# Designs tried in a protein design run: peptides against a protein of PDB entry 2AUS. Part 104

Target 1, 323 residues: chain A of PDB entry 2AUS
Amino acid sequence: ADIKREVIVKDDKAETNPKWGFPPDKRPIELHIQYGVINLDKPPGPTSHEVVAWIKRILNLEKAGHGGTLDPKVSGVLPVALERATRVVQALLPAGKEYVALMHLHGDVPEDKIRAVMKEFEGEIIQRPPLRSAVKRRLRTRKVYYIEILEIDGRDVLFRVGVEAGTYIRSLIHHIGLALGVGAHMAELRRTRSGPFKEDETLVTLHDLVDYYHFWKEDGIEEYIRKAIQPMEKAVEHLPKIWIKDSAVAAVAHGANLTVPGIVKLNAGIKKGDLVAIMTLKDELVALGKAMMSTQEMIERSKGIAVDVEKVFMPRDWYPKLW

## One batch from the design tools (peptide; made by RFdiffusion4, then SolubleMPNN)

Design b2_p16_8_s3 (from b2_p16_8, 8 letters changed)
Fold by OpenDDE base, seed 4:
Parts: C-alpha cells; structure tokens; sequence
Structure b2_p16_8_s3 (fold): chain B 323 residues (1-323), chain A 16 residues (1-16)
C-alpha cells in the first residue's frame, strides 16, 4: 500500500480556479460529513454491519458502508464511509490488510522451529475460504506480504501479518499449526491496517463519535467531529491517481468517460484494467474508474478513452461546464 | 454515563 508512485506531468501549465470545488481541507462541516470516512476502532462483540448501523444513528445519517468485514470477535481498523462517500469502500475492499494475531499452539514447539515455519508462510499461500464466508469455497492463492513475530510465550505466538485482501488469518493460523505438527487456533485478532487506514491519531471509537457529535450539536464545537472524520480522498490514497483539467471535471462528474486530453498529471505504473482515482488539481476525488490504457499509452496518445468511469463522487455543480 | 443523549441510551446497552 505504501508504494510511492511517481507523478508524471503532461501539462505543466495547467492551472486550477480556486473558486471551483471544495478541497478536502476546506469543506464546511456538513459537507465534510457528507464526503467523510471514519477510521473506526471496531470493538469486539458487534458485527461490522451493526457498527455501521450505530454510526448512522449516532451521526444522524441516511447511509454508510464499511471498507471490509471484521468478524464479531475481531477489533480494530474498520473504515466507515458516510453518505455521499459510501461507495468509496469499493476502493478499500481490494486493499491490503494488516493484523496483529495471537496464535495458540496445541503442543510444545521449539521457538526456532516456530520462527522458521512461520517464515515459510510469507509469499503465496493456498487458502480455502471458511464455511461462514459468502464466497464460493474454491481453493485460491493469496499473498502474505510479511509475517513479523512480536512475541513467543510458550504456546502463545503474537505476530503482525500483512496480507492480500480476503486472506483469512484464522485459516493461516490453522495451516501454520498443521505445518508445526501440533495444530493451532486463533486466540485473538485485531486489524491494524486497511489500505491507507491504520492505527494512528485518526482512529476513533464509537464513544468518541458520541461525545464529538454531542460537542458539535449541543456546544457548537465542530473541531472534534471534524478531526474524527477523514475526507473520502483518504480512502483512495493507495490507488493510482489521474489528475484532470478543470474543464474535464464537470463532464466526469456527469458520468462521462475520461479522455486523454483531460489529463494533466498521472501516476506511473497504471495498467489497463487497474482501478484508478480521478482527481482534480486540488486533490478532490471526482470518480473511480477502470483504466482503459496504461500510463505509457496515456502519455503517448493524443486521444481516446483513458478511464471508463464507474463511480462518480463529486457533485455535478462543484465545477462549471466548460463545453 | 449521564452525558449520553436519550436517543443513544438504547445503543449503549449493546456496547457495554
């Protein structure tokens, strides 16, 4: 997720009108909420759907959605996209995840063997989805990006793990236990990262949201609720970006596909078929779409559809129609 | 506990 993508500039003379749009840092509080994502610390106990329903009640919202299910017993990072931002969760579903897990071994294993075997689970692993998943139970590969053993206390192994989306840590621990020859189960699990959302100063509890909403509504203090909600643009930081001319923004906001002449700058390494974020020159999210060209094709070509626009976020009136 | 808005009191029973 932390791949610094190079930015290639196609039009170094492209300017943006400061009167158009609403940059993520300059939204009025109501608009900030309408285009917000909460980095929620999900408590253990409730389902991710119950937690989303509670956020909607706390903040008096019509709609919200989460950036990937956590099991009831699993705590930690649950991105919750609000109102007009609800569909931005589609950018987070395929994003890498990090967890801290406690694995309990069903027998005694030397620490050196634990470390050696767990290291073999870095890279490509074969998983079968658990019975409780809505996903068809086909064998599939998943990437384990890293395993970091934090602590070993007898039969208890605390570890950090970075994984591809839809890797089941419970299944990973089961397979590690089989490879160790003693068996194992997942005792505890916390999600510490979901794409760009991590355990940092932006992580808030449901209690924090209650208090911060109260401070806003009863005391007129917006500061806390403003800080508790991230702009929807945070939810696309991990995606490759294409920045467009002011003259192209309203067309894309109306659902028109992005054509090559509209591109001002773009990230390197975009491939055909990639999910990309279409941004204004003020780093406002206009839309998500599918790249129809590579970065190189978008540089070399003078015309054609660069992005098939799938999901518009920006209101149609933030930028004028200039055609 | 005394600062929970009345409309949220029902939700707090699910958090405790």
Amino acid sequence: as target 1 above (323 residues)
Amino acid sequence: LSVIPEHLKGLWKDFL
Scores: peptide ipSAE 0.007, ipTM 0.478, DockQ to the pose 0.063
Fold by OpenDDE base, seed 3:
Structure b2_p16_8_s3 (fold): chain B 323 residues (1-323), chain A 16 residues (1-16)
Amino acid sequence: as target 1 above (323 residues)
Amino acid sequence: LSVIPEHLKGLWKDFL
């Protein structure tokens, strides 16, 4: 999520009509909910699936989906995409995660040795998925981006960890315990980040959602429920982006592949095969797709398929057909 | 508890 991407302008004369579309900040409350993502503080106890079912009942929704499973006992950041935004969760599955974990050691270890050994687990680690995972139990490499020790109290080690998607913190703690020679287990776990979603002013509880829905429906106060729901565009903030001409938006919204002439600006460092977000010049999410060209090829070429469009989000009628 | 809409009363028992 923190990767700053350069923006390369391909067409500096491209303008956008202010009468077309619905920018994320200008959606009526009902439309905002239809294209929303909740940064939920998942309580400990329920499954991520039960929590999604509860949000659907609270907000009177037909469909919702979560941006990556938290175990029942694990609390914290669970992005929940609503209604027409439900499929945006696919952008969050590959996103980095952060956790705060409490590790309990099975023996006494000097603090200097704890700090030294935990620092060696920054970088590439070999993991075996747990039995409960739908993922085949093959050895795989995962990245640990950082480990920050917050507190050491005897055998209890509180730490922050940034990890590649699908890194198992329970398995990391087990391997740290083996490297320390005493063994260890995961006592507590909280997720503090899931890609662009973190512990900030946008984090809300299930209780907050009940109250905010009540204020809207019974008192006519939309402000709280509006702030509790992020625009779906937040869920793609970490992806490389391609911004397109107004004349290309309706075609992409109908499921047409993006061709090179439709590109106004794009992020640097797109590779063939990358997941990319196709945006309007008003930063509205049109679609997700697979890059069929690199950034360099999209700059140098005058024609060809730039993006294979996989998932359309924008309604077909927000922009006129201009082809 | 008194401010919970009737359709949510069943759900609230799952959160408490």
Scores: peptide ipSAE 0.006, ipTM 0.479, DockQ to the pose 0.059
Fold by OpenDDE base, seed 2:
Structure b2_p16_8_s3 (fold): chain B 323 residues (1-323), chain A 16 residues (1-16)
Amino acid sequence: as target 1 above (323 residues)
Amino acid sequence: LSVIPEHLKGLWKDFL
């Protein structure tokens, strides 16, 4: 999410009509909610599905979905995509995660040995999903991007960990405990990041959502509920982007594949098979799709299918049909 | 204590 992707301009003369579309910052409140994502502080206790059901009841919504399950006992960052944005969670499932974990050791270990052994768990690790996971229990590799020890108090080790999607911190702690020779268990776990969503001013509780919805419906104050909901475009910030001409937007919104002539600018480093976000020149999310070309091929070619469009988000009527 | 709307009070009893 933190990698600034270079932007390559293919058409420097392409302009956008200010009368078309609804930029993320200019959506009426009802439309903002329909295309919203909540950066929810999930409390410990409920399942991620129960929390999504509560958000639907609080905000009077027909549909919502979460950006990756947290265990009942796990708190913190749970992105919840609303209504027409519900399917944007597919962009968040493969995104990296960060956690703060409290590991309790089952014996005394010198601090220097704790630090040395935990450093060996940075990089590729072998994991088996737990029995309760919906994921097939095959051995798989996962990346640990970093381990930062925050505090060591005797047998208690507080640490920050950045991991590939679907890394089990409970299993990581179990393996660290085995490597230390004393055993260990996960005492506490909080998710502090899910792709572009982190602990910041956008993080809201279920209580905040109740109060902010009440202020809107009873007092006519939209400001709080507007700030509590992020535009769906936030959920794709970590993806490589392709920006398209106004004349291509309606076609893509109808489910047509993106062709090379429709591209105005694109991120560097797109590979064939990558999940990409198709954007307007106003940074509106049109669709998610699979890259059928690399960035280099999209620059060099004059024609062909650049993106196989899998999920349309933009309504068909926001941009005129120019065919 | 922000007055939880009556229709939401049932949700909070399952939460505490």
Scores: peptide ipSAE 0.006, ipTM 0.487, DockQ to the pose 0.086
Fold by OpenDDE base, seed 5:
Structure b2_p16_8_s3 (fold): chain B 323 residues (1-323), chain A 16 residues (1-16)
Amino acid sequence: as target 1 above (323 residues)
Amino acid sequence: LSVIPEHLKGLWKDFL
């Protein structure tokens, strides 16, 4: 999520009409909720699906979805996309995750050996998914981006770990325990990040959502519920972006593929086949799509399909038809 | 808990 992507400008004279669209921070409260994502602090106990069902009841919503399952016993960062934003979760499913884990060792191990062995688990690891996972039990490689030991107290090891999506921390801890020669198990697990969502001032509980919805509906105070819900654009911050002309927005919002002449600016390093976010010049999410060209091809070519549009988010009427 | 609307009190029993 923290990879700063270079922005290449193709049209430095492209302007945007301030009267068109609804920028993320300028949506009326009802529209903000319709295009919202909650950075939920999931409690331990319930499933991620039960928690999504509760949010729908609390906020009187027809539709919601989560950005990646947390096991019942696991707490922490669960992005929940609301209503019209529900489909943005597909951008969060492949996003990197961070956890804080408590590992309990089944024997005494010198601290220096713990530190040395845990460092060997940075990089590519082979995992077998647990029996309870909806994923086919094939051996798979996953990347561990970093392991940071926070505390060692005898047999208890508290650590932070950054991982590729679908890395099983319980399996990682089991393998660390085997490598240490004493065995280990996962005592506690909290997710501290899911792509662009982290433990910050945007993290809210189910309790907060109840209170904030009450303040809005009974007292007319929208401020709290507005702060508790992030714009859907937050859920695509980690994706490569393509910014388009105002004249191209309505066509893409109608499901037309993005062509090269519609591009104003784009991130460097887009490859053919990448998931990309199509944005307005006001940083509004128009659509998600598959890149049909590299960044270099999108710069050099004067015509052709740049993005195969897979999911439209923007309403068709926010921008005028200029074709 | 007294501020929770009656229709939401059932939810709290499911996750407390």
Scores: peptide ipSAE 0.006, ipTM 0.477, DockQ to the pose 0.082

Design b2_p16_8_s4 (from b2_p16_8, 9 letters changed)
Fold by OpenDDE base, seed 5:
Structure b2_p16_8_s4 (fold): chain B 323 residues (1-323), chain A 16 residues (1-16)
Amino acid sequence: as target 1 above (323 residues)
Amino acid sequence: LSVIPEHLLGLWKDFL
């Protein structure tokens, strides 16, 4: 999520009409909720699906979905996409994750040896999925981006770990314990990050959501519920982006593929097959799609399909038809 | 590639 992507401008004269669309920070409260994502602090105990069902009840919603399962016993950052934004979770599933984990060692190990061995687990690790995983039991590599030891107290090791999506921290700890020669288990786990969502001022509890919804419905105070819900555009901050002309927005919102002439600016390093976010010049999410060209091809070509549009988010009427 | 040595390829107990 922290990789600053270069922005390449194709049309420096392209303007946007301020009367069209609804920029993320300018949505009426009902519309903000319809296109919202909650950065939920998931409590330990319930499943991620139970928590989503509770949010739907609390906020009187028809639809919601989460940005990547947390186990029942695991707490912390669970992005929950609401209503019309529900499908944006597909952008969060492949996103990197951060955890704080407590590892308990089954024997005494010198601190220097703990530090040395844990550093060897930075980079590409081979993981074998659990028996009960719906994932085919193929050996797979996963990236450990970093391991930061926070505290060592005898046999208890508190550490921060940044990982590729679908890295199992329980298994990482098991393998660290084997490498140390004493064995280990995961005592506690908290997810501190899921792509662009982290522990910050946007993190809210289920209790906060109850209170903030009551303040809105009973007292007419929308401020709290507005702050508790992030715009759906937050859920795509980590994706490569393509910004389009106002004249192309309605076509894409109707499900038309993005063609090269519609591009105003784009991120560097897009590859064919990448998931990309199609944005307006006001940073509104129009659609998610599959890149059919590289960034370089989108710059050099005058025509052709740049993005195969897979999921439209924007309503068809926010921008006029200009074709 | 920190190849977890083949002898450290633990059968992952079920996450969940």
Scores: peptide ipSAE 0.019, ipTM 0.541, DockQ to the pose 0.026
Fold by OpenDDE base, seed 4:
Structure b2_p16_8_s4 (fold): chain B 323 residues (1-323), chain A 16 residues (1-16)
Amino acid sequence: as target 1 above (323 residues)
Amino acid sequence: LSVIPEHLLGLWKDFL
């Protein structure tokens, strides 16, 4: 998520009509909710599905979905996409995650050995999903991007860990304990990041949502509920982006594939097969799709399908048909 | 073993 992607401009003369669309910062409150994502602080106890059901009840919503399951006992960052934005979670499911974990060792180990062995768990790891996982059990590689030891207090090790999606921290801790020779278990776990969503001023509780919805409905105060809900575009910040001409927006919003002539600017380093976000020049999410070309091919070619459009988000009427 | 560092795979082969 933190990789600043270079932006390559193909058409420096491309303008956007300010009368078309609804930029993320300029949506009426009802529309903002319809295209919203909550950075929820999930409490320990409930399932991620129960929490999504509660949010739907609190905010009187028909649909919502979460950006990757947290176990019942795990707290912290759970992105919850609302209504028309519900399917934006597909961008968050493959995103990297960060956790703070408390590992309890089953024996005494020198601190230097703890630090050395935990450093060996950075990088590529082979993971077998636990038996209780809904994921088909097969050996698979996963990345541990970093391990940062925060504190060591005897047998208790507090650490931050950045991981590839679908890395099981409970399993990681079990294997660290085995490598230390004493065994270990996960005492506590909090998710501190899910792609672009982190512990910041946008993190809200279920209690906050109850209060903020009440302030809006009973007192007419929109400010709190507006701040508590992020625009769906937040959920794609970590993806490579392609910005398109106003004349291409309506076609893509109708489910047409993006062709090369529609591209105004794009991120560097797009590969064929990457999940990409198709954006307007006002940074509105039009669609998610699969890149059919690299960035270089999209620059050099005059024609062809650049993106296979998999999921449209933008309404069909926000931009006029210009064909 | 459900998670093994790649470089330790040889030591833990019997637990895969």
Scores: peptide ipSAE 0.007, ipTM 0.476, DockQ to the pose 0.019
Fold by OpenDDE base, seed 3:
Structure b2_p16_8_s4 (fold): chain B 323 residues (1-323), chain A 16 residues (1-16)
Amino acid sequence: as target 1 above (323 residues)
Amino acid sequence: LSVIPEHLLGLWKDFL
């Protein structure tokens, strides 16, 4: 999520009409909810699906989806996309995750040896998914981006870990324990990050959502529920972006593929086959799609399909048809 | 075994 991408301008004369669309910061509260994502602090106990069902009841919603399962006993950052934004969770599934974990060792190990062995688990690891996973049990590589030991108290090791999506921390701890020669198990686990969503001022509980919904519906105070819900655009901050002309927005919102003439600016380093976010010049999410060209090809070419549009989010009427 | 550093794979081959 933290990779700053260079922005290449292709059309420096492109302007946007301020009367068209609804920028993320200017949506009426009902529209903000329809295109919202909650940075939920998932409590320990319930499944991620039960928590999504509770949010739907609390906020009187028809649809919602989560940005990646947490086990029942695991707390912390669970992005929950609402209503028309529900499908944006597809952008969050492949996103990196961070956890704070408590590992309990089954024997005494010198602190220096704990630190040295845990450092060896940074980088590329080979993983076999557990039986309970919906993922077929095949050997696969995964990245451990970093391991930060926070505290060592005898046999208890508190650590922060950044991982590629689908890395199982329970299995990581099991193998650290084997490498230490004494064995280990996961005592506690909290997710502190899921792509662009982290522990910050946007993190809210289920109780906060109950209270903030009541303040809006009973007292007419929308401020709290507005702050508790992030715009769907937050859920795509980690993706490479392509910004398009106002004249191209309605076509893409109707499900047309993005052609090269519609591009105003784009991120560097897009490869053919990458998932990309198509944005307006007001940073509104129009659609997700598959890049059919590299960044370089999108700059050098005058025509052709730049993005195969897979998921439209923007309503068809926010921008006029100008083609 | 489910999560092994790539450089340790040779030591764990019998457990894969």
Scores: peptide ipSAE 0.016, ipTM 0.554, DockQ to the pose 0.018
Fold by OpenDDE base, seed 1:
Structure b2_p16_8_s4 (fold): chain B 323 residues (1-323), chain A 16 residues (1-16)
Amino acid sequence: as target 1 above (323 residues)
Amino acid sequence: LSVIPEHLLGLWKDFL
């Protein structure tokens, strides 16, 4: 997820009108909430859907959605997209995840053997979804990006693991236990990362959200609730970006596909079929779409559809129609 | 199948 993407400039003379749009840092509090994402510390116990329902109740919202289900017993990073930002969660579904897991072994194994066998699970693994998952039970490959053993205490192994989206840590631990010859189970699990959302100063509890909403509504203090909500643009930081001319923004906000003449700058390494974020020159999210060209084709071509626009976020009136 | 460590192939046959 932390791949620094090179930025290729196609039009170095393109300027933006400071009077148009609402940059993430300049949104009034009500507008910030309408285009917000909470980096929630989900408590153990409730479902991810119950927690989203509680956030809607606490913040008096009509709509919200989460950036990937955590099981009831699993705590940690749950991105919750609010109101008009609710559909930005589609950018987080394919994003890598990190967890801290406690594995309990069903027998005694030398520490050196634990370390050696766990290292062999870095890379591509075969998994089956657990019985309780709504995901079709078929064999599938998943990437384990890294395994970091934090602590070994007899039969208890605390480890950090970075994984491809939809990797089941319970299944990973079961396979590690089989490879060790003693068996194992997942005792505890916390999600520490979901794409661009991690355990940092932006992580907030349900209790924090109650307090911060009261400080705003009763005391007139917006600062806390403003900091507790990230702009929706945070939820697309890990995606390849295409920045467009002010003259192209209103057309894309109306659902028109992005054409090559509208591009000012873009990330390197875009492939045909990639999910991309269409941005203004003020780093406002206009839309998500499917790349119809590579980065190289978008540079070399003078015309054609660069992005098939799948989901618009920006209101149609933030930028003027210039066509 | 080429992404399974060879020594683990036996353990994953029980999941096939």
Scores: peptide ipSAE 0.020, ipTM 0.595, DockQ to the pose 0.018

